# Designs tried in a protein design run: peptides against a protein of PDB entry 9GMZ. Part 150

Target 1, 343 residues: chain A of PDB entry 9GMZ
Amino acid sequence: TGFPLELLTRPATERLAYFENYTVAHPRLKEVYEILMRTIAEPAGASFIFVYGASGVGKTTLRLRVEQKLTELALPKLESDRARVPVVGIEAIAPESRYFNWKEYYTRALITLEEPLIDHKFDYGVRGISRDNFGKINVESKVVAPALRRALENALIHRHPDVFFVDEAQHFGKVASGYKLQDQLDCLKSLANMTGILHCLLGTYELLTFRNLSGQLSRRSVDIHFRRYCADSPEDVQAFKSVLLTFQQHLPLAETPNLVDHWEYFYERTLGCIGTLKDWLKRVLSDALDREATTITLKDLQKRALSVAQCQKMFKEIQEGERQLSETEADVQNLRSALGLGA

## One batch from the design tools (peptide; made by RFdiffusion4, then SolubleMPNN)

Design b2_p18_1_s4 (from b2_p18_1, 5 letters changed)
Fold by OpenDDE base, seed 4:
Structure b2_p18_1_s4 (fold): chain B 343 residues (1-343), chain A 18 residues (1-18)
Amino acid sequence: as target 1 above (343 residues)
Amino acid sequence: EEEEILKLAEEIDAASLD
């Protein structure tokens, strides 16, 4: 199977949109999706899910597909419970300042929870939070962070989502001291505990620092490692080549490009991260469509590739994250051995 | 190898996350 051949007669915008909307259900994405969906359905007293992995591994794609599925599953119940929101997802913004902006976080979370289509408008009990004529939340500048927190707590309780997603959650870790990081973690923990809403934090391996600093969060968290494909694993190389072949078939071009023959170059410039691969192919496809090209060449790929310096930086960040995980696994084994629990 | 890659690509393409 491949792209619908009718797309070849369609505008470049429609051809590009097809590829943008196409999701390769690659083995690692499917595995993590199944674990995440199961964990959301049966949190077993967890208050947090941590989804961590390399930048560009596909965490945002995972989130969006879970949000879609949870929405679809909730549709029959939403007709009877007009107050309910099935899922809420936000992206944590990198603060311009050295400190995480909680006021901005709470404001964005409130805006996302309170879509205009919700007939049952909630009173947040906070002065300076209003709705416009379109039902969008407006937060006055005078509203302080503790009041916004209470408004968000009340909104989460009232809307009762199955999960609250925070993408790019490593940005919570942008604090000047370990003490301030602990306070932020305690703040998140308190929000989850007060609302009873499961929080899923998606981010880079920097999320491991959150797990390690809060022994209390770790006791009520589920960890999900979204692994990249590794070139030292024959199975991972086969999976990566198969993903290339799948993308090759779904590029809406007159001539199917041979991506698989260049798998090593794709691996070198993506580090086995399928999100990075998709974004690269999207840029190259856009360029090809703009030129009315029949196919993609190696030269077209090279023009839109990440630089070697970018790949080297990303690879160091990955290696450090993978090392920390391997050390944690070894520490668990050492602890078990020291406890006389056989390996 | 090519047959295995093709088979896995077909499985991936047929795979819905649903």
Scores: peptide ipSAE 0.391, ipTM 0.912, DockQ to the pose 0.922
Fold by OpenDDE base, seed 5:
Structure b2_p18_1_s4 (fold): chain B 343 residues (1-343), chain A 18 residues (1-18)
Amino acid sequence: as target 1 above (343 residues)
Amino acid sequence: EEEEILKLAEEIDAASLD
């Protein structure tokens, strides 16, 4: 078990691409994947799924793997229904202004939903939305956000994806006032209701502010917490060491590096976030391959590590998110106890 | 501990999300 040994004779680009494409199915990723796939298959009247967790925990990896699986599962149906798209996924962009750019969001969603390779072309009925000679969607600058919304609503109804993914969804919350934050939620809720399409919002613990602001979304949302590994849990430490062992076996180097012996240093600089770990190892692997090195050393790791100041900032954001969740769980237990419902 | 880490690493490596 490990990387294909033939990679040792291949170009550095192929070795790096192997590691980039390799996904460690670590316990927390597997758990969240299974919950998410089940919830998409049986939403039980939910209109939203919220997936929240630390930056670098692996939310984008989760999204991409679910998108792949939903595409694979839909292939037999796509032969009979060439209009269908099984899944659509976009990343929300941080607004440059105090207001979320809905025009950009709708444009990106339309471009992603309406890939050039789709045989069954849709007419949006919106002047200034067209396809180029390659079938790529083009949106003229004159098209206003309400027209783009109607085009997206019609496209989502026509393509009927099982889920609409929005990664980095905390960027909807980057508004000047709490009133504007509610407006963003009402816009998303309206889009989900008008299309009948399940929306999955992935993001940081800043998504918890969305959960708390919309008592109407709480009745039609499923919450999924993508937890990091915690050093105060022996089971989480064991899982984190096992992930390091798996990564060391999948680094396409002539000599297998001992990453497990440095687990505390890896934990200190990743906070138990496997996406942060993978990105770090990818940078170190790239540097090793560029030098034609046979292995990686602690010095190579130190050269590409996040700074202590970066880790301290990230850790404060994590602790605040974990605290808010723990308080919410305690409030639910207190409410149940006060209602005479057993714990 | 090492055997359990190895076993879990093998389970993780064999675990396709598929």
Scores: peptide ipSAE 0.396, ipTM 0.915, DockQ to the pose 0.897
Fold by OpenDDE base, seed 2:
Structure b2_p18_1_s4 (fold): chain B 343 residues (1-343), chain A 18 residues (1-18)
Amino acid sequence: as target 1 above (343 residues)
Amino acid sequence: EEEEILKLAEEIDAASLD
């Protein structure tokens, strides 16, 4: 069933907010969501989950939906355990310097863990960490990264989240030497081990470089590949067309646009990435609502499309990531054959 | 193909990630 027809009489801001908040439960998102939720519920001694896939595939949408569900599932327990936080989610920032800013990372994690709504105030045991009158955490500039780490370790132990999410986690890999990348991995591994909290790192295929550097992380990690839709798969093309059909039904416009007839153009400019598609449609819907337009045209789509040069760059990055995964699958088959287990 | 796309779109629309 499409959007609520009452939205056509509502302000443009409410119409846009409806589409912004609408999540298409497309097959790949549902599959990865189910795997991720099951892995969080039963980590089987894993300390890390790696979720990797193309930029704009929908990793942030996946994270937010899992965070919402874990929060909903925890509500009955939060009445009895007021210290518990069900989930923590942060985005890793690209370092301005050659080195990842651990102080900023720990500060952001502490701020997220200690939202004002938590009645049970934790003492961090660290001088220069305080709460304001609204309960918001404040970290003085004098607090050093090792002290913030200890504060975060203690907070994670006391709050006992089911998972700690780090989005854009490929930014941990932006270090000038392989040795420094190993140090970053060992730091994250130590945080997970000291707290007993499962860490989920979401990112691009650049996370594979991070995964492959630590033979110790590989033994305690679960990998989830969030695939794009591929135009060479009839099933993936059908799924992509079905997503377009679902989006066209949920655009709060007086006349339903025919997006499905333009599926090849949508595929060319999204590479089968549904997050890229949603963001494109969001921009086009905003422009249409600002003009009080009754529908969206191909010309409106073309105005907000990614350039061919952007798509070519993104496609090269995708192909390199997909190639690295295919080589790893072949190496597993070769190892099985060499062990006499069969392919 | 249109019927399969429509059916899958209905399944997607009915599929809450709940």
Scores: peptide ipSAE 0.386, ipTM 0.911, DockQ to the pose 0.901
Fold by OpenDDE base, seed 1:
Structure b2_p18_1_s4 (fold): chain B 343 residues (1-343), chain A 18 residues (1-18)
Amino acid sequence: as target 1 above (343 residues)
Amino acid sequence: EEEEILKLAEEIDAASLD
C-alpha cells in the first residue's frame, strides 16, 4: 500500500517519524513473534526464554511489538486489577567495570515496573525508595543492591507481569571469570524462582554461553533463534529483496528510489540483518529530508553505509555464533544416535 | 522472480504484528 501520499506535504519531522514507527513484518520477525507469544502464553513450566541472534537482526523491535501486544491484550483486565502490569521490559547496560552493576539493574527494573500511572501503590519495605509528587519511583543513592533486589521481588510479585524482558542480556556475561558468570545466572534464576515471573533474555550469540553453563537452566528454558537472512538460500534472498521493496514503498519521498536493484550492496552492508537495514535507510532518509531531496541515490546510501571493516567484524561474530549453534545441533544428533533414536 | 518478490512484499506489507 505504500506510505500515505499526504506525508509529502508534511514537515520533515513527521515524514521521518512515519518511517521510524513503520515496522516491516518480515517472515523471520513474524515467525519469532508467533513462537515468542505462544511461549509466553504457554511456558510449560519454563522460567526462562532465550532469544538470540545477530546484532541488528531486530530483537529490540520484536520485544517492543510483543510488549505492545501483551499490553493491548491485558487492557480489559487492568480495569479490574489495578495492581497488574502486563509486561515489563528493560535493556541491560554494558558494565563500565569488570562487574555487572546489579544496583543499577534493580533500580532500572523497579523504575520501569512502577509506572507513575499505577493507582495501586504499595510499600516496598525498603528505606530510601519513595514516590515523588508525580508518582515516579525515586531511589536514594544509599540504598544497597540486596535491598533493591527485595524491592524488585516484592514489586514483581505484586504486579505479576506475564513476562519480564531483558534486552542486550549478553552484558550479564561480560564478567571477568566463569565463576562470576555462574553467580550472575544463579542470581537471575533466584529472581525468577522467588517471583514466579517468566524471564525473557534477548541478546547476541554470546547468550549461548549462558545456556551452556547451566544444565539446570536448559531444563527450564525455551530457546528461540532469531536468524538473519542468508545469501546462500534462494528463499532468504527472495525474502530480503521483498523487504527492500517494502521499505522502498514506505520511504516518504516524492520519487520512489529503486532499492531492489542494489540488493547485493544492501546485503553486503547489513549481512541480512533487517534492523541494520532499517537504521541505515533511516539515516539516509534523514539526510534526504534535510536537503529537501526528491529521492535517494546510491551515493546517498554509500555515505551512510557501514564500513567494510565494520561489516567484516560483525560477520566474524555472526559466523562464530552460527558455528556454536551448528555444534549444538550436531550434539543433539549425536545424543539421538547414542539413544538409538536415529538422526 | 519479480512477481514472487512483489507478491511476498504485498504479504509483508499486509502482515501486521498487531
Scores: peptide ipSAE 0.389, ipTM 0.912, DockQ to the pose 0.902

Design b2_p18_2_s1 (from b2_p18_2, 9 letters changed)
Fold by OpenDDE base, seed 3:
Structure b2_p18_2_s1 (fold): chain B 343 residues (1-343), chain A 18 residues (1-18)
Amino acid sequence: as target 1 above (343 residues)
Amino acid sequence: KEVIEVDIDPALAQLAAE
């Protein structure tokens, strides 16, 4: 299976868009997807799901895939309950200031929650929130964060999503003091408790800081580690090569490039992160299409690769995250052993 | 494990990126 051959006669924009929209469901993505879908269906009293992993591992792709599936599963009910939104997903913005902008967060969440439902107006009981002539939510600058929170709480209760996704959730943690981080977590916990809506926070290994600081969230949270592929695992190497083969077949070029033979170079410059790989190939494809090239060469790959210095930095961040998880797992095993429980 | 191909709807992808 490969790209539709008719794309070779199409504009570069359509060829690029095909590849951009193409997703490889690799083994780790499938595993995490299955765990996440099961946890959303049966949260067992959890209020939070934490999905953590390396930058570029594919967390956004996971979110989008789950959002799609939850929407598909909800369609029969949405016909009868037009007020319901099956899922809502936002990306947390990196604060320009030392403080997370809760006003912006609540505004974006409210907008995103209302976008699918142009025809079903809901009064949030907050002055300065209106709909334009196109049904889009407009929030006046005078509306303060506590009012937006109440509006979002009411919206979440009314729309009853199965899950609320927050991507790049490590941005909550960029607050310089552990105390302020706890206050933010307590705020999120309060929102989840008041609405009864399951929250899924996706982010880097910096999310582990949230887990460690909130002993109360740990009791009501499910943790999902989205692992990268490791070069020391033959199974992971084979999976990574299979992903390269799939991408090779789905690059809309006249001559199929041999990516698989360069798997070590791809691994070196992606650290086993499939999102990083896709983004790299997208950049290289764009360059090739701009030149009307028939294929992608190693030189084309090298021009758009992350630098060794960037990879070394990213690898250190990954190793630190993986270490923290391994220590936590060892601590759990030690505790179980000390309690006379089997491993 | 075989790689599974999945198409994500571009409209859903855009809604999730905003």
Scores: peptide ipSAE 0.008, ipTM 0.395, DockQ to the pose 0.133
Fold by OpenDDE base, seed 2:
Structure b2_p18_2_s1 (fold): chain B 343 residues (1-343), chain A 18 residues (1-18)
Amino acid sequence: as target 1 above (343 residues)
Amino acid sequence: KEVIEVDIDPALAQLAAE
């Protein structure tokens, strides 16, 4: 089944929006989605979920789909509990300074928790936090980080989300020496413990450093590895080709482009990361729509492809992450062997 | 193996249409 043919008569903006909103339910995405949904439903005393994988593997897509599903599942309960927010998702911003801005983090988290549509005005118990006439939170400059933390704790307790998502969570690590990273993790752990709210950190393989630094988080964390597709796996290659086939059918163009025949080129320039692939195709589609083109050509693809140098850099980062995981698996195997538990 | 279309999960599709 392809895109709705009626889109061909619609404005370029609607055609692009269709493709942007379209999600290929590829095998890895389905797998991690099911694991994540199950873990959120039954955390079994976990306070943290770590979702890690290559940049552009589709972690943000995963988050958004889980947020959507949790919202849907909560709708019947929200009628009776109007204070509840089913899910909260924030993106961690790379700090401009050497120091993580906790004030900004707490402010953004509070703003995200307080959807304008929530009729129940929550008193944060903190002076200088107000809502405007549109329900938007305003935080006065005089409000200090410890007060914002208390406000966030109270808001999380009151709104009681099933999960608190932090996307691009590796950005917590970029600011700090290993010590400061541990302090940040201890702060997050304290927030999770004080609120009873499950936290899900999504990010690159740099999140593995977080896992290793907090031996206490490891005991109360679930790990989800969102793998890319690997060209050395026939099953992964087949899945990747199936994704290309699906995307070519869902590009709202008059003539269906042949993406599948170029699968090796797509793999070379995406490293098996479906998010990178979608973003590439989105750029190419946008260009095609701007030109009122009937199809996408190889030249159009080449114009918007990542450079070989970019791909080499990304591949090196992926290989380092995959290596660290493999070493951890080997260490577990060695530990099991040393304990006499066998392989 | 034949290349197959990987459809959106119908539950996800319904949510995207709302």
Scores: peptide ipSAE 0.015, ipTM 0.484, DockQ to the pose 0.131
Fold by OpenDDE base, seed 4:
Structure b2_p18_2_s1 (fold): chain B 343 residues (1-343), chain A 18 residues (1-18)
Amino acid sequence: as target 1 above (343 residues)
Amino acid sequence: KEVIEVDIDPALAQLAAE
């Protein structure tokens, strides 16, 4: 079924908002969603989940869908436990100063965890953290990172989320010269251990470097690879075409654009990443709505496409990540063979 | 907020049947 036809009579802002909020439940997203939901429900002593994949594969969409589902499933329990937050999600910020800003991270995590709608106030045990008259957390500039960490630990224990999401988690790997990435891992490990809260780190293939340095997390981590669609797989090509068909049916335009006939061009400029595809179509839809256009043309697509140079750069980053994973799979097979376990 | 379950979009099911 396509978009609601009533949208054609609605303002451009509502038409755009419909498409922005629309999520194609494509096979890779469904697979990773099911694995992630199962792992959150039954962590089996895991303290960390790593979700890695190409930039623009759809990791943020995955996070948001899991957050929505966990919130829905928790509603009956939240009536009895008003202090509980079912899920918390934060995006890690790229540091300007080449150093990961832990103070900023802890502050943002506290602000996200302690939404103004939570009536149950508790003492953070830290001076210089207060709530304003609107229930917003205020953190004084004098509050140091170790104090903010203690406040976050107390908040996580009190709110007891089923999972703590960190999106763009590859930014934890941005350590300046002379600092060990291990110290960042030890900080996260300590936070998870002290709170008993499952952490899910979502990121690019740069997250693999972070994951591999934590030999101690290997026993307490679950890995989830969010793969792109590959043009060398007939099944993946068919799935990608199906996504294009779905998007063309859900673009709130008077005339349905033929995206499927241009599938090779869409693949060339997205590398099989559905998030990149959605963002591209969103930009093109916005332009079409601004012009009161009845459809999207190939020229409209070309105006908002990533350049060939951008795609080549992104493809090299993807190939390096996929190579590292294939080597890891081979190492597992070699280890099994060396242990006398059949391949 | 309508919780859109990650279910295979009916359009994906149609294209898989063609």
Scores: peptide ipSAE 0.015, ipTM 0.496, DockQ to the pose 0.420
Fold by OpenDDE base, seed 5:
Structure b2_p18_2_s1 (fold): chain B 343 residues (1-343), chain A 18 residues (1-18)
Amino acid sequence: as target 1 above (343 residues)
Amino acid sequence: KEVIEVDIDPALAQLAAE
């Protein structure tokens, strides 16, 4: 089943929006989604979930789908508990400076948590935090980071989300000279412990540095590796081809483009990352719609492909992350063997 | 907000069940 054929008579903006909103439920996304949903439902004393994987693997798509599902599941309870927020998700911003801006983080978290649709005004007990006439949170510049933290702690306790998502969480690793990444983790641990709210950090393989620095996190964290598709695995190649076939059917064009025949080229320029693939196809679709084209050609694909240099850089980052994970798995196996536990 | 139905492509669901 492809896109609704009625879209061919609709404006280019609606056709593009359809594809932007369309999500292929590919095997790796489904697997990670199921693990994440289960872990959120039954955290078993975990305070953190780490979701790590290549840039463009689809972590943001995963987050948004989980947020949607948690919201849907909470709807019946929200009628009785009007103060409750089922889920909160923010994106950590790359600091302009050499250090992570906690004031900005707390401000964004508060703004996201206290979106205007919540009838119950919460008094943060902090001067300089207010709501405008539209219910949007305003934080005055004079409010300091420790006050914002207390406001966020109180808001998280009061709103009691099932999980607090932080996307691009590798940006917590950007610490000023003399500060340790451990101090950032201890700050996050303290926030999770004080609020009783499960935190889910999504990011690149740079999140593995957080795991390695905190042996104490290992007892209170769940790790989820969102893998790319690998060309050396026949199963992964077949799954990747199936994703191309599905996208081919869901491009709202008059003539279905043959993407599958170009699977090697798509793999070369995406490294098996479905988010990268989708973003590439969005750019190509936008160009096709702007030209009122009936289909997409290989030349159209080539115009919007990532450069070989970009792919080589991304691939080196992936290989380093995959290597670190493989070494960690080997270390666990060696530890088990040394303990006399069977492999 | 239109609930973007995650169309589990039945073909992908079959591939994940094999």
Scores: peptide ipSAE 0.013, ipTM 0.496, DockQ to the pose 0.247

